# Peptides against a protein of PDB entry 1IK9, part 89

Target 1, 211 residues: chain A of PDB entry 1IK9
Amino acid sequence: MERKISRIHLVSEPSITHFLQVSWEKTLESGFVITLTDGHSAWTGTVSESEISQEADDMAMEKGKYVGELRKALLSGAGPADVYTFNFSKESCYFFFEKNLKDVSFRLGSFNLEKVENPAEVIRELICYCLDTIAENQAKNEHLQKENERLLRDWNDVQGRFEKCVSAKEALETDLYKRFILVLNEKKTKIRSLHNKLLNAAQEREKDIKQ
Target 2, 207 residues: chain A of PDB entry 1IK9 as posed
Amino acid sequence: MERKISRIHLVSEPSITHFLQVSWEKTLESGFVITLTDGHSAWTGTVSESEISQEADDMAMEKGKYVGELRKALLSADVYTFNFSKESAYFFFEKNLKDVSFRLGSFNLEKVENPAEVIRELIAYALDTIAENQAKNEHLQKENERLLRDWNDVQGRFEKAVSAKEALETDLYKRFILVLNEKKTKIRSLHNKLLNAAQEREKDIKQ
Target 3, 195 residues: chain B of PDB entry 1IK9 as posed
Amino acid sequence: MERKISRIHLVSEPSITHFLQVSWEKTLESGFVITLTDGHSAWTGTVSESEISQEADDMAMEKGKYVGELRKALLSVYTFNFSKESAYFFFEKNLKDVSFRLGSFNLEKVENPAEVIRELIAYALDTIAENQAKNEHLQKENERLLRDWNDVQGRFEKAVSAKEALETDLYKRFILVLNEKKTKIRSLHNKLLNA

## One batch from the design tools (peptide; made by RFdiffusion4, then SolubleMPNN)

Design b2_p14_5_s3 (from b2_p14_5, 9 letters changed)
Fold by OpenDDE base, seed 1:
Structure b2_p14_5_s3 (fold): chain B 211 residues (1-211), chain C 211 residues (1-211), chain A 14 residues (1-14)
Amino acid sequence: as target 1 above (211 residues)
Amino acid sequence: as target 1 above (211 residues)
Amino acid sequence: YKEEIEKISKEEFE
């Protein structure tokens, strides 16, 4: 089961932050349980897949688009823009929400809720879920932080090896060329010496022929 | 201000999860505000630095050690071992907690709390803090995840460059030696040819002198 | 150095 808790403001009680819990299996489209609380009272309702389909049909909206709007309204909390307005009557237990566009507001959905007999249990369970989520997220953060530190160390090690490899390659090239030049110059000197000996021998032979 | 919420079990109400909020400035040693709730009622108390010092003195415990035990008791929640036992009387509003060791249990601290007139506001604020903490932790998780992905890409890039550098170094060495051997062999062939010409010239001169 | 080696390699004893 997936769960999301969001804070909402009700039009009827704008000074009191309410909490909207939505719980569902796999997809919101399959239905969900909605719980509303003000920290004293709680109200719950179950919305079936058939009710979601009926609301989509009544709105003449494609079901996937409608479920997408439900997800934004019910799971995102009050985004910075009052795009979604929430209404609840404690007397009728009727919950409805509207999407507010620039020039048009329309009802996006409505649900009958029931007042919970033991709201303290629902509130405690909600707080427990929040604390569990905090603990899980903290453990994940600590894991990711340790992994980041590992990856940074590994990056620095490879970077240092790479820089050493570049320098070693340049040094190797320079050393091999220097050694090559030295050996070539020795061979050139030997060739020059042999050519001079040949020239001298030819000149001596020309002198011996000329007596 | 720092804040920690933990779930605790009271000896008086072991079937009902209670929540212990502790709020403090910089260090727990400077004093703290404690709030207890069962999701219906709330109780709050302020513990001063002087009260903490007095409790440490009454226990004949070094203050730093005492504050360390307070931190474990009040901020860690019920660890898996019932090392800390929490007691609260709703009638007297007296909160006390004990450290349970194998052979000795002792009172670690006690506080007078006051019943909050509007517990719903305290509960709403507590839930708000939990939701804020979840949002902050989620944003941190998303940031750390993106950073991990970046570091992994950067590591793979440098690793690939390093492997290419190693291979290029080996290839360079092999190529330079091959080229060097070829040029040396050419120079050796020239030297051999010149030596043969010198030997022939010397033999011809010896024939001309005998002639 | 590469240019110098190439030059040394191409210098035929004229």
Scores: peptide ipSAE 0.024, ipTM 0.842, DockQ to the pose 0.724
Fold by OpenDDE base, seed 2:
Structure b2_p14_5_s3 (fold): chain B 211 residues (1-211), chain C 211 residues (1-211), chain A 14 residues (1-14)
Amino acid sequence: as target 1 above (211 residues)
Amino acid sequence: as target 1 above (211 residues)
Amino acid sequence: YKEEIEKISKEEFE
């Protein structure tokens, strides 16, 4: 089961932050449980997949699009742009929410809720879930931080090896050319020496023929 | 101001999870506000730096060690090993906690709390803080995840460049040696040719002297 | 190849 808690403001009680919990299995489309609390009282309702389908049909909206709007309204909390208005009557236990567009407001959904007999239990469970979520996210953050530090070390190690490889390639080329020039010069000197010996031998032979 | 919320079990009500909020400025040593709630009622007390110092002195404990124990007791929640026992009397509003060691339990601290007149406000604020903390930690997780993905890409890029550099170094060495061998063999062939010409010239001269 | 170049370098053709 998945759960999301959001803070909302009710049109009837705009000064009192309410909390909207939605619980579902795998997808919001399969149905969900909604819980509303003000920190003293709580109200709960169950919405079935059939009710979601019926509401989408009544709205003449494609089910996936409707569920997408439900997800934005019920799971996002008060998004920064007052796009969703929430209404609740404590007398009727009727909860409804509207999507406010520039020129059009429309009811996106409505639920009959039931007042919870033991709101303290619901509130405690809600706080426990928040604390568990904090702990899980903290552990994930610590893990990701350690992994980042590892990846950065590994990057620095490979970068340093790469820089050494570049420098070693340049040094290798320079050293090989220097060594080759030395050996080549020795062979050139030997060729010159042998040529001079041949020239001298030819000159001596020409002297011996001229008596 | 820093804050930590922990779930605790009271000896008097072990079946009902309580929540212990501690709020402080910079360090717990400077004093703190403690709030206890069961999701219906709330109790609050303020502990000054002087009270912390006095309690440390009364315990004959070094202040930093005492504050370290307070931090473990009050900020860790129920650590997995029942090391801390919490007691609260609703009648007296007296809160105390004990550290349980293998053979010794001792009172670590005690606070007089006051019953909050509007517990719903305290509970709502507590839930808001939890939701804010979840949102902050989620944003941090998303950031760290993106950074990890970046670092991994950067590592793969440098690793690929490094492997290419290694291969290019080996290829360079091989190519240079092949080129050098060709040129050196040409020079060796020239030296051999000149030596043979010198030997032939010497043999011809020796024939001319014997005739 | 290093050994071959060193050998090529040291071969004094007399």
Scores: peptide ipSAE 0.028, ipTM 0.843, DockQ to the pose 0.783; fails the geometry check
Fold by OpenDDE base, seed 4:
Structure b2_p14_5_s3 (fold): chain B 211 residues (1-211), chain C 211 residues (1-211), chain A 14 residues (1-14)
Amino acid sequence: as target 1 above (211 residues)
Amino acid sequence: as target 1 above (211 residues)
Amino acid sequence: YKEEIEKISKEEFE
């Protein structure tokens, strides 16, 4: 079972933060359990897949779009945008919420809730879930941090090897060219020397032919 | 102000999870506010630095060691080890905890708490803090995840450049040597040709002298 | 190749 807890502000009690828990199996579309609490009282209702489908049909909204709006309203928490208004009557146990657009507000959904007999148990379970979620998220953070540090070390090691490879390539090229120039100059000097010896031998022959 | 919320089990109410909030400024040593709740009632007490020092002295324990034990007892939550037992009287509002060792249990500390008049406000604030902590930890997780993905990409990029650099170094060495061998062989051939011309010229001179 | 270049370098000075 998946769950999300969010803060909501009720139109009737704007000074008192309420907490909305939604619990579901795999998809919100297949139905969910909604729980509302003010830290003293709690109210719970079950919303079936059929009720979700009926409400989507009554709104003349495509079911996937409707479920998408439900997800934004019920799971996103009180984002700063008053796009969703929440209403709850403690007397009737009737919960409803509206989507507020610039020129139009419309009811997005409504649920009959039941007052929980033991709200303290619901509140304790909610706090337990929050603490478990904190612990899980903290463990994940510590894991990701250690992995990040490992990746940084590995990156630095490869970067250092790469820089050494670049420098070694340049050094190799420079050394090979220097060695080649030396050998080539020696060969050129030998060729010049042999050419001069040939010229001298030819000049001596020309002298010997001239007695 | 720093805070930590943990689950504790009271000896008097082992079936009901309690939540222990500890709030402090920078160090637990400088004093703290302790809040206990069962999801219906709440109790709060302030522990001063002087009370911490006095309790350490009364226990004949070094203050830093005592504060270290306080931190383990009050901030670590209910780890699986029953090393710390928590006791609370709702009637006297007296909270105390013991350290349980294999052969010895001893009182580690005690606090007078006061029943909170509006426990719902304390519970709401506690849930708000948990939700804020979840959101912060989630944002940090998402950040670390993105950074890890970046570091992995950067590592792969440098690794690929390094492999290309290694291959390019080997290719450069091979190409330079091949080019050098070609040029050197041309020079050797020229030297051999010039040497043969010198030998032929010497042999012709020796024939002309015998004539 | 390195040995060949060194050999090519040495043989003509003898």
Scores: peptide ipSAE 0.027, ipTM 0.843, DockQ to the pose 0.619
Fold by OpenDDE base, seed 3:
Structure b2_p14_5_s3 (fold): chain B 211 residues (1-211), chain C 211 residues (1-211), chain A 14 residues (1-14)
Amino acid sequence: as target 1 above (211 residues)
Amino acid sequence: as target 1 above (211 residues)
Amino acid sequence: YKEEIEKISKEEFE
């Protein structure tokens, strides 16, 4: 089960923050339970998948688009953009909300709610849900923070090993070239010595022919 | 200002979850405001730094230890360990709590609360605080998640570069040795050729002397 | 290869 609680302002009571709870299974399209409270009274209604489909058809709106608008209105709260206006009559228990566009306002949806006999129980459960959500989110934050710290250490360790590998590669190349030059110079010296011995042998042979 | 809300169970009403809000500036030691609610009624009291100090002295407890016990009782909620028992009289508005040890139970603290005239306002503000805390924690979670994903990418990039550097170092060493062997073999062949020329020149000189 | 280079280096000093 999924749940979202949002703050809303009613047109009839703009000074009193109301709370709109929506609860559903998997998708809001399959139907939902709506609960409204002012912290003293509570009202609840159930909206079926068939009612959502019928409202979409009555509006001549594609169902997925309509459910998308319901989600924005009921789950996001009235964002600071006043795009949605909420109305509720405590006398009739009729809840309705409108989408306000620049040149057009229209009713997006409406529900009949029932007054809860024990509003304190509903309010306590709502607060319990909020406290549970806070605890879960805090535990997740602590986990993510510890993981971030681990990943940063692991990155620093690999970076340091990489830099050492680069330096070791350059040092290896330099050392191998130096060693090769030494051995090559020894071989060049031996070649020069053998050439000089050949020249001396040729000069001695020319002296022996001249007696 | 710091705030903590906890679920508590009262000895007088064990079936009804109560909520204990504690609010303070910087440290609980400097005093705090306590609010109790059952989702219908609310009660509030203010506890001063002097009252906390006096309670610690009356208990013959070091102040820092006493404040540490207050923090565990009032801010952690009754953890599932039943270490703290909460009592409240709605008639007297007297709130007290006990620490239960294996062989000893003792009163840890007590407060006179006042019944709030407009409990709905206090309850609405409490729910608003919970919703704000949820939103803040969600935003922090999303930020930490994005940072974790970044750090993981950065780690994979450096790890891949490091592995390539290791392989390139080994390949460089192998290539340099192969090239050095080729050049050294050329020099050895030249040395052998010069030695053979010296031997032939010596043999020809010995023929010329016999001739 | 290192041993072969060292061997190549030593065999000509003998």
Scores: peptide ipSAE 0.026, ipTM 0.843, DockQ to the pose 0.601

Design b2_p14_5_s4 (from b2_p14_5, 8 letters changed)
Fold by OpenDDE base, seed 3:
Structure b2_p14_5_s4 (fold): chain B 211 residues (1-211), chain C 211 residues (1-211), chain A 14 residues (1-14)
Amino acid sequence: as target 1 above (211 residues)
Amino acid sequence: as target 1 above (211 residues)
Amino acid sequence: YKEEIEKIAKEEFE
């Protein structure tokens, strides 16, 4: 089961923050339970998949688009942009909300809610859910932080090995060339010595022919 | 200002989860405001730094140790270990809590609370704080997740470069040795050729002397 | 290869 709690402002009570809880299974499209509270009273209603489909059809809106608008209105909280207006009558228990565009406002949805007999129980459960969510999110944050610290250490270790490998490659190349030059110079010296011996032998032979 | 909300169970009402809010500036030692609620009623009291010091002295406990025990009792929530027992009288508004050890139970602290006139306002503010904390923790989680993904990519990039550097170092060494062998063999062939020319010249000179 | 180069280097001094 998924749940989202949002703070909303009612047109009738703009000075009093209300809380809108929506609970659903897997997708909001399959239906949901809506709970409204002011911290003293609570009201609950159930919306079926068939009601969601019917409202989409009545609006001549594609169901996925309609559910997308419901998600924005009911789950996102009234974002700071007054795009959604919420209305509730405590007398009739009728809840409705409107989408406000620049030149057009229209009713997006409406629900009949029932007053909860024991609102304190609903409020306690709502607070419990918030506290559980905080604890879960804190544990997740601590885990992610420890992973970040591990990944940073691992990155530094590999970076340091890489830099050492680059330096070792350059040093190896330089050392090998120096050693090769030494051996080549020895061979060149031997070649020069042998050439000089050949020249001397030729000069001695020319002397022996001239007696 | 720092705040912590915990769920507690009262000895008098073990079936009803209560919520204990503690609010303080910088350190719990400087004093704090305590708020108790059952989701319908709320009670608040203020504890001064002098009262905390006096209770520590009356218990013959070092102040830092006493504040450490207060922190465990009031802020950690009653951990699953029933180490702390909470008591509250709605009639007297007297709140007290005990530390339960294996062989000894003792009163750790006590506060006089006052019934809040508008509990719905306190409850709404408490829910608002929970929702704000959830939003902040979610944003922090998303940030840490994005950092983890970045660090993992950066690690993979450096690891791949390191592996390429190792392979390139080995390939360089092998290539340089192969090239050096070729050049050495050319020089050896030249040396052998010059030695053969010297031997032939010596043999011709020996023929010319016999002739 | 290192041993072969060292061998190649030594055989010409002998």
Scores: peptide ipSAE 0.024, ipTM 0.841, DockQ to the pose 0.605
Fold by OpenDDE base, seed 1:
Structure b2_p14_5_s4 (fold): chain B 211 residues (1-211), chain C 211 residues (1-211), chain A 14 residues (1-14)
Amino acid sequence: as target 1 above (211 residues)
Amino acid sequence: as target 1 above (211 residues)
Amino acid sequence: YKEEIEKIAKEEFE
């Protein structure tokens, strides 16, 4: 089961933050349980898949688009834009919400809720869920932080090894070239010495022929 | 201001989860506000630095150790060990808590609370704080996840560059040695050719002298 | 390879 709690403002009670809990199985399209509370009273209703389909049909909206709008309205909470307006009558227990566009407002959905007999239990359970979510998120945060610290250490280690490899490659190349030049120069010196000996031998032969 | 909400079980009402909110400025030692709620009623009290000091003195406990125990009792919630027992009388509004050791239980602290006139407002504010904390923790988790993904990419990049550097170093060494051997062998062949020419010239001179 | 090059470098013309 998935659950989302959002703070909402009711048109009838704009000074009192209400909380809208929506709970569902896998997808909101399959239906959901909605709970409204003001911290004193609570109201709950169940919305079936058939009711969602009927509301989509009544709106002449494609079901997937309608469910997408329901998800935005019911699960996003008070986004900074008053795009969704929530209405609830405590007397009739009728909950409805509207999407406000620039030039048109339209009813997105409506649900009959029932006043909960023991609102304190619903409120306690809601607070428990919030505290559980905080604990889970904190544990995940601590895990991700430790993993980031590990990855940073691993990055620094490989970076240091890479820099050493670059420097070692440059040093190796320089050393090999220096050694190669030394050996090559020794062989060039031997070649020059042998050439000079050949020239001297040829000059001595020319002297011996000239008696 | 720092705040922590914990679920607690009262000895008087063990079947009903209560919530203990503690709020303080910078350190718990400087005093705190305590709020207890059952989701219907709320009770609040202010504990001053002087009261904390007095309770520490009455216990004959060093203040830092006492504050450390207060922090564990009041901020850790229901740890799996019933090390801390919470008592509250709704009639007297007297809240006290005990530390349970294997062979000794002792009162750790006691506070007079006052019943809140509008508990719904306190409960709504508490739920708002929970929702804000969830949103903040979620944003932090999303940030840490993105950072983790970045660090992993950066690690993979430098690891790949390091492996290429190692391979390039080995290839460079092998190539330089092969080239060196080729050039050295050419110089050796030239030296051999020059030596043979010198030997032939010496043999011809010996023939001319015998002539 | 280093030893082999040094050997080749030092090998006088037999």
Scores: peptide ipSAE 0.022, ipTM 0.841, DockQ to the pose 0.606
Fold by OpenDDE base, seed 4:
Formats: sequence, C-alpha cells, structure tokens
Structure b2_p14_5_s4 (fold): chain B 211 residues (1-211), chain C 211 residues (1-211), chain A 14 residues (1-14)
Amino acid sequence: as target 1 above (211 residues)
Amino acid sequence: as target 1 above (211 residues)
Amino acid sequence: YKEEIEKIAKEEFE
C-alpha cells in the first residue's frame, strides 16, 4: 500500500492546517482511502474505482486525465498556487474540492467521510508513518552521500592517472625526438665526413693524372 | 532551534505509542523543551541548563557523559534495545526515564511537564515539522541522486579519456620508432654506400700505382 | 624497437 500525507487548508477553517492522507494500492485509479485530520479529530472515507470512474464520466473527463488531476489535488500537498480549493463540512462529513482556473472554478471531486471514533490512533499511526519515512529517507541520504564520496574519490583517482598519462605521453614524445635528433645529427656528420674523404680522394687522383 | 521527534513506549501505557519531541538551541546541554503526546493529549516541559547540570551532579556523572546519555535516551527513538525505560504519570505530569543495564537500572532523569491546553495545535505543528522534514530530505535525496549520476558520467568520461590516452601513448611510441628506424636505415645505407665508394677508389688507386 | 634504434645508433660509431 502506498500513501501520501499532505497539508491542506479548508475554506471553512483557513487558520487551521489540516492533513490529508491518501492511501492506495499500486495506482490511485484502483481506488483509495482518504483520511482528514486537524490533529484532534479524524475523518475517513473509501473511494472505489467505480466512484472514480463515475466522477470522471460525470465530469465528461477522460479517466486518465481525471486521475491525473486527483493526483495533483490529493497528493501534491498545499502547493502555493491555490489551484485546488478544499472544502469539508464536519457536520455532514462531506469533503469536496475544486480546481480553480483564472475564469472558472469547477468541482473536481467529492467524498463522504465518516468521523473516526478513535482519532488518536489515526493520528499516532500518521505520525509513525512520518517518522518511518524520515528514517528511511535519512538512511537513503546517508547511502547516497557515501556513494557520492566514493564516486568523487574514484573520479579524482582516474583524473590524476589521466593527467599523469598525458604528461608521460608528452615527455615520451619529447625524449624520443631528442634522442632521434642526436642520432640523426651523428649520422649526418658521418655522411659529411665520408663525402669530404671522397672529394679529397678524387682531387688527389686528378693531381696524380696531371706528370 | 533543533528538534527531534521519537517514538517511545511508556511503562504505564505500553500499547499506546507516544511521541517525544525534544527541541533545543545548538546543544542539548544548554537546555531543551520536551513535549510528549499520545495523539490526543500533549504535555510540555522546559529543562534548563542548570537542571541538566544539577541532575548530572546528583548522579555523580560528568556533565558531558550525562548529556551524552540524555541524547541517547531522548533523541535516538525507541531503538529495540529497551536500554531506556520511560515513565509518565498523566496525573502528576511527572516524566522520568531509567537506563536499564543487565544488573542495575538507574534513573537517568526526570522532568515535570505541564498539560497543553490545546494539544491539537502541538500535534499539527509536529505533523507539519515531520512533513517539512520529509520534503527537505526528499529534495536532498533528489539532489544527491542527480549528483551521483553526474559523478558517474564524469568518471566514465575521464576513464574513457584515460584509456584513449594510454592507447595513444603506445601508438605514438610505435609510430615514432617506426619512423626513426626508416630514417636511420636510410642514413646507414648512405654511409655504407659512401664507404664502398671510398674502398673502390682506394683499390683503383692501388691498381694505377702497380701499373 | 628501442633496442634496435640503440643498436643502429651504436653500430655506426664503430
């Protein structure tokens, strides 16, 4: 079972933060349990897949789009954009919410809730879930942090090896060229010396032919 | 202000999870506010630095060690080890906790709490804090995840460049040596040719002298 | 190759 807890503001009680819990199996489309609390009282209702389908049909909205709007309304929390307005009557236990557009507001959905007999149990379970979620997220954060530190070390090690490889390549090239130039110059000197000896020998022969 | 919320089990109400909130400035040593709730009622007390010092002295414990035990008791949550036992009287509003060792249990501390007039406000604020903490931790997780993915990409990029650099170094060495051998062999051939010309010239001179 | 170059370098000094 998946769940999401969000803060909402009710039109009737704008000064009192309410908490909306939605619990579902795999997909919100398959139905969900909605729980509302003010930290003292709690109200719960079950919304079936058939009710979701009926509300989508009544709105003349494609089911996937409707479920997408439900997800934004019910699972996003009180984002600052006031795009969704929440209404609840404690007397009738009727919960409904509207989508506010610039020029038009329309009812997105409505649910009959039931007052929970033992709201403290619901509130305790909600707090437990929050604390468990915090602990899980902290453990994940610590894991990711350690992995980041490992990856950073590994990156630095490879980077340092790469820089050494680049420098070693340049040094190798320079050394090889220096050695090659030395050897070539020696060979050039020897060739020049041999050419001079040949020229001298030819000049001596020309002198000997001329007695 | 720092805070920590933990689950605790009270000796008097072992079937009902309680929540212990501790709030402090910078260090627990400088004093703290303790809040207990069962999801219906709440109780709060302030513990001063002087009270912490007095309890440490009364226990004949070094203050830093005592504060260390307070931190383990009050901030660790209900770890499975039952090392700390929590007691609270709703009638007297007296909260105390014990450290359980194999052979000895001793009182670690005690606080007079006051019943909160509006527990719903405390509970709502506590839930708000949990939700804020979840959101912050989720944002941190998403950041760390993105950073991990970046570091992994960067590592792969440097690793690939390093491998290319190694291969390029070997290829460079091989190419340079091949080029050098070619040029050296040409020079050697020229030297040998010049030597043979010198030898032939000397032999022709020796023939001409014998004539 | 390194040894061959060094050998080629040395043999022509003799």
Scores: peptide ipSAE 0.023, ipTM 0.842, DockQ to the pose 0.613
Fold by OpenDDE base, seed 5:
Structure b2_p14_5_s4 (fold): chain B 211 residues (1-211), chain C 211 residues (1-211), chain A 14 residues (1-14)
Amino acid sequence: as target 1 above (211 residues)
Amino acid sequence: as target 1 above (211 residues)
Amino acid sequence: YKEEIEKIAKEEFE
């Protein structure tokens, strides 16, 4: 079961934060349980897949688009832009919400809720879920932090090895060329010496032929 | 202000999860506000630095050690090991807690709480704090996840460059040596050729002198 | 290769 708790403000009680819990199996389209609380009282209703389909049909809206709007309204809470307005009557237990566009407001959905007999249990379970979610998120955060620190160390180690490899490659090239030049110069000197000896020997022979 | 909410079980109501909120400024040692709720009623008390000091003295415990035990008891919740037992009388508003060791249980502290007139407001604020903490932790988690993905990419990039550098260094060394051997062999061949020409010229001159 | 180069270098034709 998936669950989302959101803060909402009711038009009837704008100064009192309410909490809207939605619980569903896999997809919101297959139906959901909605719970509303003010921290003292709680109200719950179940919305079936058939009711969602009927509401989409009544709105002449494609079901997937309608469910997409339900998800934004009920799971995101009141986004900062007052795009969704929530209404609830404690007397009738009638909950409805509207989407506010620039020039048009329309009812997106309505639910009959039932007053919970033991609201304290619902509130306790809701707080427990919040605390469990905090603990899970903290554990994940600590894990990600440790992994981040590991990856940073590993990156620094490879970077340092890479820089050493680059420097070593350049140093190797320079050293090899220097050594090669020295040896080649020795061989060039020997070639020049032998060539001069040959020229001298040829000149001496040419002198001996000329008596 | 720092805050921690924990689940506790009261000896008087072991089937009903209670929530213990502790709020403090910088250090628990300087005093704290304690709030207890069952999701219907709430009770609050303020513990001063002087009361903490007095309780430590009454226990003949060093203050830093005592505060350390308070932190474990009040901020960690009931750890799974029943090391801390919580007691509360709704009639007297007297809250006390014990540390249970293998062979010894002792009272660690006691507080007089006052029943909150509007528990719904305290509960709503507590839920708001939980939801804010969840949102903050989720944002941090998403940030750390993105950073980890970045660091992993950066590591792979440097690792790939490093491997290429190693291979290039080895290839460079091999290529330079091969080229150098070829050039040296050419110079050696030239030296041998010149040396043989000198030997032949000397032998011809020695024949001409014997003639 | 290094030994071969050193050998080639040291082989002075006498």
Scores: peptide ipSAE 0.022, ipTM 0.841, DockQ to the pose 0.721; fails the geometry check

